Peptides against a protein of PDB entry 5X9X. Designs and how they scored, part 4

Target 1, 41 residues: chain A of PDB entry 5X9X
Amino acid sequence: SSVSELEQRLRDVKNTNSRFRKALMEKENELQALIRKLGPE

## One batch from the design tools (peptide; made by RFdiffusion4, then SolubleMPNN)

Design b1_p9_1_s2 (from b1_p9_1, 5 letters changed)
Fold by OpenDDE base, seed 5:
Structure b1_p9_1_s2 (fold): chain B 41 residues (1-41), chain A 9 residues (1-9)
Amino acid sequence: as target 1 above (41 residues)
Amino acid sequence: PPPLYPETP
């Protein structure tokens, strides 16, 4: 039905959003690790 | 060549 299709689209968007948020956190952690390596410490 | 775009995680 049209309702079930909209519910599926919402689930897919939420799943994609969650995956991108996780990837951004991992990239931030990687960036901070590189900064520590290149820094004066 | 066509640009490469990142895929969804």
Scores: peptide ipSAE 0.064, ipTM 0.543, DockQ to the pose 0.110
Fold by OpenDDE base, seed 3:
Structure b1_p9_1_s2 (fold): chain B 41 residues (1-41), chain A 9 residues (1-9)
Amino acid sequence: as target 1 above (41 residues)
Amino acid sequence: PPPLYPETP
């Protein structure tokens, strides 16, 4: 049904959003590690 | 051209 399809699409969007949030967190951690390596200390 | 979207992780 159209309602069931919309519920599935909403779940898919939420899963995609969660994956992007995780990727951004990992990239931020990587960036901070690189900044520490490039730092003056 | 159409915009490029990031790949889904």
Scores: peptide ipSAE 0.069, ipTM 0.577, DockQ to the pose 0.119
Fold by OpenDDE base, seed 4:
Structure b1_p9_1_s2 (fold): chain B 41 residues (1-41), chain A 9 residues (1-9)
Amino acid sequence: as target 1 above (41 residues)
Amino acid sequence: PPPLYPETP
């Protein structure tokens, strides 16, 4: 049904959003690690 | 050719 399709699309968007959030967090962690390596510390 | 789109993570 149209409702079930919209529910599935919403689940897919939420899953994709979660994956992007995780990827961005990992990239931020990588950036911070590089800053620590290249910084004056 | 068709445009290239980034892959989802």
Scores: peptide ipSAE 0.061, ipTM 0.549, DockQ to the pose 0.094
Fold by OpenDDE base, seed 2:
Structure b1_p9_1_s2 (fold): chain B 41 residues (1-41), chain A 9 residues (1-9)
Amino acid sequence: as target 1 above (41 residues)
Amino acid sequence: PPPLYPETP
């Protein structure tokens, strides 16, 4: 049904969002580590 | 600790 298809699309978007959020968090942690090691502070 | 950011040029 149209409702079940929309629910599936919402689940897929949420899963994709979670994967990108994890990747961004890992990149932020990497950036912070580099800043601490190589930054002016 | 809070995040560090590079200074703006």
Scores: peptide ipSAE 0.082, ipTM 0.687, DockQ to the pose 0.028

Design b1_p9_1_s3 (from b1_p9_1, 5 letters changed)
Fold by OpenDDE base, seed 1:
Structure b1_p9_1_s3 (fold): chain B 41 residues (1-41), chain A 9 residues (1-9)
Amino acid sequence: as target 1 above (41 residues)
Amino acid sequence: LPPLYPLEP
């Protein structure tokens, strides 16, 4: 049904959003660590 | 340098 299709699309968007948020947090942590190693705060 | 602030969970 159209409702079930919309529910499926919402689940897919939420999964994609979660994956990108996780990747951004990991890159944020990596960037912060590299900045601290490079030089003065 | 100031810290980067984490994204909201």
Scores: peptide ipSAE 0.194, ipTM 0.762, DockQ to the pose 0.051; fails the geometry check
Fold by OpenDDE base, seed 3:
Structure b1_p9_1_s3 (fold): chain B 41 residues (1-41), chain A 9 residues (1-9)
Amino acid sequence: as target 1 above (41 residues)
Amino acid sequence: LPPLYPLEP
């Protein structure tokens, strides 16, 4: 593939990676909040 | 309980 196609694919991967990382952080925070409500540390 | 280990940005 051309250089421009590789650059486009890299941008797409980075965007997808960023979206999934955000979702994982939100789920981690939700889980932590539920653990705090469940009982003592 | 210990906290979960946060993901690095």
Scores: peptide ipSAE 0.192, ipTM 0.761, DockQ to the pose 0.051; fails the geometry check
Fold by OpenDDE base, seed 4:
Structure b1_p9_1_s3 (fold): chain B 41 residues (1-41), chain A 9 residues (1-9)
Amino acid sequence: as target 1 above (41 residues)
Amino acid sequence: LPPLYPLEP
């Protein structure tokens, strides 16, 4: 149904959002680690 | 350098 499809799309968007947030967090941590290696505090 | 502030979940 239209309602069930919209509910599914919402779940998919939320899952995608969570995955991107996790990826950004990991990249942020990686960047911070590199900064600590390469530069002064 | 200061720490990077983490994204809120």
Scores: peptide ipSAE 0.193, ipTM 0.760, DockQ to the pose 0.052; fails the geometry check
Fold by OpenDDE base, seed 2:
Structure b1_p9_1_s3 (fold): chain B 41 residues (1-41), chain A 9 residues (1-9)
Amino acid sequence: as target 1 above (41 residues)
Amino acid sequence: LPPLYPLEP
């Protein structure tokens, strides 16, 4: 049904969003660690 | 440099 399709699409978007948020958080931590290695803030 | 602030999950 149309409702079932929308529910599925919403789940897919939420899963994709969660994966990207995790990747961004990891990259943010990596970036900050690298910045610290470069020298004074 | 100022710290980066992690996004809330």
Scores: peptide ipSAE 0.194, ipTM 0.759, DockQ to the pose 0.053; fails the geometry check

Design b1_p9_1_s4 (from b1_p9_1, 4 letters changed)
Fold by OpenDDE base, seed 2:
Structure b1_p9_1_s4 (fold): chain B 41 residues (1-41), chain A 9 residues (1-9)
Amino acid sequence: as target 1 above (41 residues)
Amino acid sequence: LPPLYPDVS
């Protein structure tokens, strides 16, 4: 049904959003680690 | 130093 399709699309968007959030978190961790190597916190 | 950016979680 149209409702089921919308629910599926919402799930897909949420999954994609979750993947991007994870990637951003990993890049943030990498960035912070590099900053710590450059100098004192 | 504190984190440059807020937690993105």
Scores: peptide ipSAE 0.201, ipTM 0.778, DockQ to the pose 0.054; fails the geometry check
Fold by OpenDDE base, seed 3:
Structure b1_p9_1_s4 (fold): chain B 41 residues (1-41), chain A 9 residues (1-9)
Amino acid sequence: as target 1 above (41 residues)
Amino acid sequence: LPPLYPDVS
């Protein structure tokens, strides 16, 4: 049904958003770790 | 050094 399709689309968008947010957080954390290794505070 | 803030969306 139309309602079921909209619910599915919303779930798909939320899943995609969650995955990208996690990837960005991991990349930011890795970047900061590398910066700390490169030099002074 | 202060942290960098990458361009994120």
Scores: peptide ipSAE 0.208, ipTM 0.787, DockQ to the pose 0.053; fails the geometry check
Fold by OpenDDE base, seed 5:
Structure b1_p9_1_s4 (fold): chain B 41 residues (1-41), chain A 9 residues (1-9)
Amino acid sequence: as target 1 above (41 residues)
Amino acid sequence: LPPLYPDVS
């Protein structure tokens, strides 16, 4: 149904958002590690 | 250097 399709789209958007949030957190950790390698903060 | 705070909203 149209309702089921909209519910599925919402789930897909939430899953995509969650995956991007995780990727951004991992990139932040990577950047902090690289900054530490450059020298004292 | 201060830590980075990316916008993850």
Scores: peptide ipSAE 0.201, ipTM 0.778, DockQ to the pose 0.058; fails the geometry check
Fold by OpenDDE base, seed 1:
Structure b1_p9_1_s4 (fold): chain B 41 residues (1-41), chain A 9 residues (1-9)
Amino acid sequence: as target 1 above (41 residues)
Amino acid sequence: LPPLYPDVS
């Protein structure tokens, strides 16, 4: 049904959003590690 | 140093 399709699309968008947020967190952690190597906190 | 970027999750 149209309702079930919209619910599925919303779930897919939320899953994609979560994956991107995780990737951004990993990149931030990588950058912070490099900053710590460059100089004082 | 503080975090360069805010927590995005």
Scores: peptide ipSAE 0.209, ipTM 0.783, DockQ to the pose 0.056; fails the geometry check

Design b1_p9_2_s1 (from b1_p9_2, 5 letters changed)
Fold by OpenDDE base, seed 2:
Structure b1_p9_2_s1 (fold): chain B 41 residues (1-41), chain A 9 residues (1-9)
Amino acid sequence: as target 1 above (41 residues)
Amino acid sequence: PEELKLETS
C-alpha cells in the first residue's frame, strides 16, 4: 500500500542517515587523532 | 593543551 511504501522509504532514509552519522563520527575521531599528532596542543 | 572540537553536524 501507499502507507507501507512510505514507511519503507522512511526506514531507508533513516538507515542511510545512521550510516552517514557513523561515518562522520569515525572521521571526526580520525581528524582529532591527526590534530593531536600535528597540533601544538 | 587546549582540546580542539570538530563539529560534524
Scores: peptide ipSAE 0.051, ipTM 0.648, DockQ to the pose 0.043; fails the geometry check
Fold by OpenDDE base, seed 3:
Structure b1_p9_2_s1 (fold): chain B 41 residues (1-41), chain A 9 residues (1-9)
Amino acid sequence: as target 1 above (41 residues)
Amino acid sequence: PEELKLETS
């Protein structure tokens, strides 16, 4: 049904959003680690 | 010793 299709689309968007948020957090952590190693204190 | 803040989402 149209309702079930919209619910599925919403789940897909939420899953994609969650995956990208996790990737961004991991990249931020990686960059912070590099700053600690190479950046001026 | 200065802390750098990275902005994300």
Scores: peptide ipSAE 0.048, ipTM 0.638, DockQ to the pose 0.042; fails the geometry check
Fold by OpenDDE base, seed 5:
Structure b1_p9_2_s1 (fold): chain B 41 residues (1-41), chain A 9 residues (1-9)
Amino acid sequence: as target 1 above (41 residues)
Amino acid sequence: PEELKLETS
């Protein structure tokens, strides 16, 4: 049904959003690690 | 030795 299709699309968008948020957090952690290694701290 | 913050969207 149209309702079940919209529910499926919403789940897919939420899953994609979660994956991108995880990737952004991992990149932030990577940058912070590099700053600690190369920075004046 | 202080916290560094990166701004993200």
Scores: peptide ipSAE 0.044, ipTM 0.632, DockQ to the pose 0.041
Fold by OpenDDE base, seed 4:
Structure b1_p9_2_s1 (fold): chain B 41 residues (1-41), chain A 9 residues (1-9)
Amino acid sequence: as target 1 above (41 residues)
Amino acid sequence: PEELKLETS
């Protein structure tokens, strides 16, 4: 149904959003580690 | 050694 399709799309978007948020956090940590090694501090 | 913060969101 249209409702079930929208519910599925919402779940997919939430899952994708969560994955990207995690990836961004990991990249932030990676960049922060590089800043500590090579940055001005 | 100033603390640098990255805002990604």
Scores: peptide ipSAE 0.050, ipTM 0.648, DockQ to the pose 0.042; fails the geometry check

Design b1_p9_2_s2 (from b1_p9_2, 3 letters changed)
Fold by OpenDDE base, seed 4:
Structure b1_p9_2_s2 (fold): chain B 41 residues (1-41), chain A 9 residues (1-9)
Amino acid sequence: as target 1 above (41 residues)
Amino acid sequence: DEVLEVETS
């Protein structure tokens, strides 16, 4: 049904959002590590 | 150590 499809889309968006949030956190950690290597603490 | 915050869209 249209409702079940919308619920599925919402779940998919939430899953994608969670994945991107994790990826951003990993990139932030990588950036911080590079900053520590390149510059003064 | 200094931590730099990064803004994301």
Scores: peptide ipSAE 0.037, ipTM 0.638, DockQ to the pose 0.049
Fold by OpenDDE base, seed 2:
Structure b1_p9_2_s2 (fold): chain B 41 residues (1-41), chain A 9 residues (1-9)
Amino acid sequence: as target 1 above (41 residues)
Amino acid sequence: DEVLEVETS
Protein backbone atom coordinates (compact mmCIF):
# COMPACT_ATOMS: atom_id res chain seq x y z
CA SER B 1 0.00 0.00 0.00
CA SER B 2 0.98 3.63 -0.30
CA VAL B 3 1.21 3.81 3.48
CA SER B 4 3.54 0.81 3.69
CA GLU B 5 5.69 2.28 0.91
CA LEU B 6 5.99 5.56 2.78
CA GLU B 7 6.86 3.69 5.96
CA GLN B 8 9.55 1.78 4.05
CA ARG B 9 10.98 4.99 2.59
CA LEU B 10 11.02 6.56 6.04
CA ARG B 11 12.90 3.56 7.42
CA ASP B 12 15.41 3.80 4.58
CA VAL B 13 15.98 7.50 5.25
CA LYS B 14 16.38 6.87 8.97
CA ASN B 15 18.89 4.08 8.28
CA THR B 16 20.88 6.32 5.93
CA ASN B 17 20.78 9.15 8.45
CA SER B 18 22.01 6.84 11.21
CA ARG B 19 24.88 5.58 9.06
CA PHE B 20 26.01 9.10 8.18
CA ARG B 21 25.81 10.21 11.80
CA LYS B 22 27.98 7.26 12.79
CA ALA B 23 30.48 8.06 10.03
CA LEU B 24 30.65 11.69 11.17
CA MET B 25 31.27 10.61 14.75
CA GLU B 26 34.09 8.33 13.63
CA LYS B 27 35.63 11.11 11.54
CA GLU B 28 35.38 13.50 14.48
CA ASN B 29 37.21 11.00 16.67
CA GLU B 30 39.87 10.55 14.01
CA LEU B 31 40.25 14.30 13.65
CA GLN B 32 40.61 14.76 17.41
CA ALA B 33 43.28 12.07 17.48
CA LEU B 34 45.19 13.84 14.70
CA ILE B 35 44.82 17.19 16.46
CA ARG B 36 46.32 15.70 19.61
CA LYS B 37 49.25 14.38 17.58
CA LEU B 38 49.89 17.55 15.59
CA GLY B 39 48.75 20.26 17.99
CA PRO B 40 50.88 21.93 20.64
CA GLU B 41 48.37 21.03 23.33
CA ASP A 1 44.30 18.68 26.94
CA GLU A 2 42.11 21.02 24.93
CA VAL A 3 39.43 19.40 22.80
CA LEU A 4 38.46 21.36 19.71
CA GLU A 5 34.84 21.45 18.65
CA VAL A 6 34.28 20.83 14.96
CA GLU A 7 31.14 21.75 13.07
CA THR A 8 29.53 18.81 11.30
CA SER A 9 26.54 18.52 9.03
Scores: peptide ipSAE 0.040, ipTM 0.645, DockQ to the pose 0.046
Fold by OpenDDE base, seed 5:
Structure b1_p9_2_s2 (fold): chain B 41 residues (1-41), chain A 9 residues (1-9)
Amino acid sequence: as target 1 above (41 residues)
Amino acid sequence: DEVLEVETS
């Protein structure tokens, strides 16, 4: 049904959003690690 | 070491 298709799309968007949020957190951690390597601060 | 804040959305 149209409702079930919209519910599925919403789940897919939420899953994609969650994956990108995790990737951003990992990139931030890597950035901080590189800053510690490159800088004296 | 300095910690930089990264804004995420």
Scores: peptide ipSAE 0.038, ipTM 0.645, DockQ to the pose 0.048
Fold by OpenDDE base, seed 3:
Structure b1_p9_2_s2 (fold): chain B 41 residues (1-41), chain A 9 residues (1-9)
Amino acid sequence: as target 1 above (41 residues)
Amino acid sequence: DEVLEVETS
């Protein structure tokens, strides 16, 4: 049904959003680690 | 140590 299709699309968007948010957080953490290692005090 | 704020989506 149209309702079930919209619910599926919403789930897919939420899953994609969650995965990208996690990837961005991991990249931010790695960047900060590199800054602490290589950057000035 | 200084912490940089990085803009994200």
Scores: peptide ipSAE 0.039, ipTM 0.644, DockQ to the pose 0.047

Design b1_p9_2_s3 (from b1_p9_2, 5 letters changed)
Fold by OpenDDE base, seed 1:
Structure b1_p9_2_s3 (fold): chain B 41 residues (1-41), chain A 9 residues (1-9)
Amino acid sequence: as target 1 above (41 residues)
Amino acid sequence: MEELKLETS
């Protein structure tokens, strides 16, 4: 049904959003570690 | 030590 299709689209978008948020968090952590090693105090 | 934060979103 149209409702079930929209629900599926919403789930797909939420899953994609979650994956990107996780990737950004991991990159932020990596960059912070590099800043601590190489950046100014 | 100064805390540096990155803005990602």
Scores: peptide ipSAE 0.042, ipTM 0.638, DockQ to the pose 0.042
Fold by OpenDDE base, seed 2:
Structure b1_p9_2_s3 (fold): chain B 41 residues (1-41), chain A 9 residues (1-9)
Amino acid sequence: as target 1 above (41 residues)
Amino acid sequence: MEELKLETS
């Protein structure tokens, strides 16, 4: 049904969003570590 | 030490 298709699309978007948010947090932590190593305090 | 924050979103 149209409702079930929209629910599936919403789940897919939420899953993708969650994966990207996790990747961004990991990259933020990596960049912070590099800044502490290489950058001025 | 100054805390640095990255804004990614």
Scores: peptide ipSAE 0.042, ipTM 0.636, DockQ to the pose 0.042
Fold by OpenDDE base, seed 5:
Structure b1_p9_2_s3 (fold): chain B 41 residues (1-41), chain A 9 residues (1-9)
Amino acid sequence: as target 1 above (41 residues)
Amino acid sequence: MEELKLETS
């Protein structure tokens, strides 16, 4: 049904959003680690 | 130790 299709699309968007948020957090953590290693204390 | 912060937005 149209409702079930919209519910599925919403779940897919939420999953994609969660994956991108995780990727951004991992990149931020990587940058923070590099700053601690190479930047001034 | 000083806390380092990265602003992303």
Scores: peptide ipSAE 0.034, ipTM 0.624, DockQ to the pose 0.036
Fold by OpenDDE base, seed 3:
Structure b1_p9_2_s3 (fold): chain B 41 residues (1-41), chain A 9 residues (1-9)
Amino acid sequence: as target 1 above (41 residues)
Amino acid sequence: MEELKLETS
């Protein structure tokens, strides 16, 4: 049904957003680690 | 020590 399709699309969007948020967090942590190694303290 | 924060989406 149209309702079930919209629910499925919403789940897909939420899953995609979750994956990208995780990737961004990991990249932020990586960058912060590099700053600690190479940046001024 | 200076604390640095990164901006992300």
Scores: peptide ipSAE 0.040, ipTM 0.627, DockQ to the pose 0.041

Design b1_p9_2_s4 (from b1_p9_2, 3 letters changed)
Fold by OpenDDE base, seed 3:
Structure b1_p9_2_s4 (fold): chain B 41 residues (1-41), chain A 9 residues (1-9)
Amino acid sequence: as target 1 above (41 residues)
Amino acid sequence: DEVLEVEVS
């Protein structure tokens, strides 16, 4: 049904959003680690 | 130690 299709699309968007947010957080953590290692105190 | 803020989407 149209309702079930919209619910499926919403789940897919939420899953994609969650995965990208996690990836961005990991990239930021790695960046900060490199800044602490290579940058001035 | 200093922490730099980074803007993200």
Scores: peptide ipSAE 0.049, ipTM 0.678, DockQ to the pose 0.047
Fold by OpenDDE base, seed 2:
Structure b1_p9_2_s4 (fold): chain B 41 residues (1-41), chain A 9 residues (1-9)
Amino acid sequence: as target 1 above (41 residues)
Amino acid sequence: DEVLEVEVS
């Protein structure tokens, strides 16, 4: 049904969003590690 | 140690 299709699309968007948020968190951690190495502290 | 905040869109 149209409702089930919309629910599926919403789940797909939420899954994609979650994956990107995780990737951004990992990149932030990597960036902070590099900043600590390069920065004067 | 200082943690720098990074803006992410």
Scores: peptide ipSAE 0.046, ipTM 0.677, DockQ to the pose 0.047
Fold by OpenDDE base, seed 4:
Structure b1_p9_2_s4 (fold): chain B 41 residues (1-41), chain A 9 residues (1-9)
Amino acid sequence: as target 1 above (41 residues)
Amino acid sequence: DEVLEVEVS
């Protein structure tokens, strides 16, 4: 049904959002590591 | 060590 499809889309968006949030956190950690290597503390 | 925060839009 249209409702079930919307519920599925919402789940997919939430999963994608979670994955991007994790990726951003990993990139932030990588950035901080590079800052510590290249810049003054 | 200093931590630089990054704002994400």
Scores: peptide ipSAE 0.045, ipTM 0.675, DockQ to the pose 0.048
Fold by OpenDDE base, seed 5:
Structure b1_p9_2_s4 (fold): chain B 41 residues (1-41), chain A 9 residues (1-9)
Amino acid sequence: as target 1 above (41 residues)
Amino acid sequence: DEVLEVEVS
């Protein structure tokens, strides 16, 4: 049904959003590690 | 070590 298709799309968007949020956190951690290697601070 | 703050919406 149209409702079930919209519910599925919402789940897919939420899953994608969660995965990107995790990737951003990992990239931030890597950035901080590189900053510590490059600078004296 | 300095930590840069990043805001994520």
Scores: peptide ipSAE 0.043, ipTM 0.663, DockQ to the pose 0.048

Design b1_p9_3_s1 (from b1_p9_3, 3 letters changed)
Fold by OpenDDE base, seed 1:
Structure b1_p9_3_s1 (fold): chain B 41 residues (1-41), chain A 9 residues (1-9)
Amino acid sequence: as target 1 above (41 residues)
Amino acid sequence: SLPVPPILP
């Protein structure tokens, strides 16, 4: 049904959002590590 | 050396 499809799409968006949040956190950690190594003291 | 603060998202 249209309702079940919308519920599924919402779940998919939430899962995608969680994956992107994790990826951004990992990239932020990588960036900060590079800043500490290469940035001015 | 100064501490490098975290970047806040």
Scores: peptide ipSAE 0.091, ipTM 0.732, DockQ to the pose 0.024
Fold by OpenDDE base, seed 4:
Structure b1_p9_3_s1 (fold): chain B 41 residues (1-41), chain A 9 residues (1-9)
Amino acid sequence: as target 1 above (41 residues)
Amino acid sequence: SLPVPPILP
């Protein structure tokens, strides 16, 4: 049904969003580490 | 040092 398809799309978007959020958090941590290594703040 | 805002999951 159209409702079932929309629910599936919503789940897919949420899963994709969660994956991107994790990737961004990891990149933030990497960036912070690089900032610290760069030295004089 | 340039603070980078945290990314909230």
Scores: peptide ipSAE 0.100, ipTM 0.762, DockQ to the pose 0.035; fails the geometry check
Fold by OpenDDE base, seed 2:
Structure b1_p9_3_s1 (fold): chain B 41 residues (1-41), chain A 9 residues (1-9)
Amino acid sequence: as target 1 above (41 residues)
Amino acid sequence: SLPVPPILP
């Protein structure tokens, strides 16, 4: 049904969003580590 | 050394 398809799309978007949030968090941690290494004291 | 503020997703 159209409702079931919308529910599935919502789940897929939520899963994709969660994956991107994790990737952004990991990149932020990497960036912060690099800033601490390369930045002035 | 200055603290780097976190960027939260």
Scores: peptide ipSAE 0.097, ipTM 0.749, DockQ to the pose 0.028; fails the geometry check
Fold by OpenDDE base, seed 3:
Structure b1_p9_3_s1 (fold): chain B 41 residues (1-41), chain A 9 residues (1-9)
Amino acid sequence: as target 1 above (41 residues)
Amino acid sequence: SLPVPPILP
């Protein structure tokens, strides 16, 4: 049904959003590690 | 060493 298709699309968007959030947090951790190395003690 | 603030996107 149209409702079931919209529910599936919503799940797919939420899953994609979760993956991007994880990737952004990983990049943030990488950047923070570099700042720790390059920044003043 | 001073704490580095978090970089939140």
Scores: peptide ipSAE 0.100, ipTM 0.748, DockQ to the pose 0.027

Design b1_p9_3_s2 (from b1_p9_3 with D4V D9P)
Fold by OpenDDE base, seed 5:
Structure b1_p9_3_s2 (fold): chain B 41 residues (1-41), chain A 9 residues (1-9)
Amino acid sequence: as target 1 above (41 residues)
Amino acid sequence: SLPVLPILP
């Protein structure tokens, strides 16, 4: 049904959003690690 | 002091 399709699309968007958030946090952590190694105190 | 970047969204 149209309702079940919309519910599925909402789940897919939430899953995609969670994956992107995780990827961004990993990039942030790597960037902070590089700052600690290369940045001035 | 070390710079700290803002948390990504």
Scores: peptide ipSAE 0.113, ipTM 0.764, DockQ to the pose 0.031
Fold by OpenDDE base, seed 1:
Structure b1_p9_3_s2 (fold): chain B 41 residues (1-41), chain A 9 residues (1-9)
Amino acid sequence: as target 1 above (41 residues)
Amino acid sequence: SLPVLPILP
């Protein structure tokens, strides 16, 4: 049904959003590590 | 001091 399709699309968007948020947090952590190793005081 | 970047949401 139209409702079921919209619910599925919402789940897919939420899953994609969660994956991107995780990737961004990992990139942030790596960047902070690089700052600590290579950045000026 | 070392710069601290804001944490992404």
Scores: peptide ipSAE 0.109, ipTM 0.760, DockQ to the pose 0.030
Fold by OpenDDE base, seed 4:
Structure b1_p9_3_s2 (fold): chain B 41 residues (1-41), chain A 9 residues (1-9)
Amino acid sequence: as target 1 above (41 residues)
Amino acid sequence: SLPVLPILP
């Protein structure tokens, strides 16, 4: 049904968004680690 | 002081 298709699309968007959020948080953590090692005080 | 990045949403 059109409703089930919209629900599936919403799930797909949420899953994609969650994956990007995780990747960005990991890169944030990496950047913070680099700041601690190499950044100015 | 060390810079602190904003927390990503």
Scores: peptide ipSAE 0.108, ipTM 0.758, DockQ to the pose 0.031
Fold by OpenDDE base, seed 3:
Structure b1_p9_3_s2 (fold): chain B 41 residues (1-41), chain A 9 residues (1-9)
Amino acid sequence: as target 1 above (41 residues)
Amino acid sequence: SLPVLPILP
């Protein structure tokens, strides 16, 4: 049904959003590690 | 002190 298709699309968007949030957190951690190594105290 | 980036959403 059209409702079932919209529910599936919503699940797919939520899964994609979760994956991007994780990737952004990993990049933030990488940047913080570089700041600790190269940044002024 | 070390700079800290804002937390990503």
Scores: peptide ipSAE 0.111, ipTM 0.763, DockQ to the pose 0.030

Design b1_p9_3_s3 (from b1_p9_3 with D4E D9L)
Fold by OpenDDE base, seed 3:
Structure b1_p9_3_s3 (fold): chain B 41 residues (1-41), chain A 9 residues (1-9)
Amino acid sequence: as target 1 above (41 residues)
Amino acid sequence: SLPELPILL
C-alpha cells in the first residue's frame, strides 16, 4: 500500500510537470510572436 | 500516508 501511494504521488507529479511544460511552451510561442511583431520589417 | 511534496515552477 505504501508502494501504491508512491505510485500515485509519482503520477501526480508527472501530470503537474506535463501541464507546466505545456504552459511554458505556449508562453514561449507567444513571446516569439511578439518579438516578430516588434522586429524590423 | 506520505507527506505532501512542494511544487514551485
Scores: peptide ipSAE 0.079, ipTM 0.681, DockQ to the pose 0.206
Fold by OpenDDE base, seed 5:
Structure b1_p9_3_s3 (fold): chain B 41 residues (1-41), chain A 9 residues (1-9)
Amino acid sequence: as target 1 above (41 residues)
Amino acid sequence: SLPELPILL
């Protein structure tokens, strides 16, 4: 049904959002590690 | 609202 299709699209958007959030968090951790290596400490 | 993402420190 049209309702089921809209619910599926909403789930797809939520899954995509979650995946990008995870990728950004991983890149944040990677960048932080590089910053620590570049620092004088 | 959407939760915030981590911020680079």
Scores: peptide ipSAE 0.069, ipTM 0.633, DockQ to the pose 0.072
Fold by OpenDDE base, seed 2:
Structure b1_p9_3_s3 (fold): chain B 41 residues (1-41), chain A 9 residues (1-9)
Amino acid sequence: as target 1 above (41 residues)
Amino acid sequence: SLPELPILL
């Protein structure tokens, strides 16, 4: 049904959103590590 | 020590 299709699309968007959030967290960790290397503690 | 940068996701 149209409702089930919309629910599936919502799940797909949520999955994509989750993947991007994970990537951003990993980049944040990398950024923090680089900042620590460049600057004083 | 450096404070952690605030990034909200």
Scores: peptide ipSAE 0.066, ipTM 0.689, DockQ to the pose 0.031; fails the geometry check
Fold by OpenDDE base, seed 1:
Structure b1_p9_3_s3 (fold): chain B 41 residues (1-41), chain A 9 residues (1-9)
Amino acid sequence: as target 1 above (41 residues)
Amino acid sequence: SLPELPILL
């Protein structure tokens, strides 16, 4: 069960990592859009 | 035009 528990923990970490990566990329895109709207080209 | 900022990820 120790190995299976570690495998489950690894899956959970990967899922969490993927969710945060997606959120950060979306926020980066939003920031870029705001910079282009507020600043001179 | 504004330069694209580097993506950290």
Scores: peptide ipSAE 0.066, ipTM 0.687, DockQ to the pose 0.030; fails the geometry check

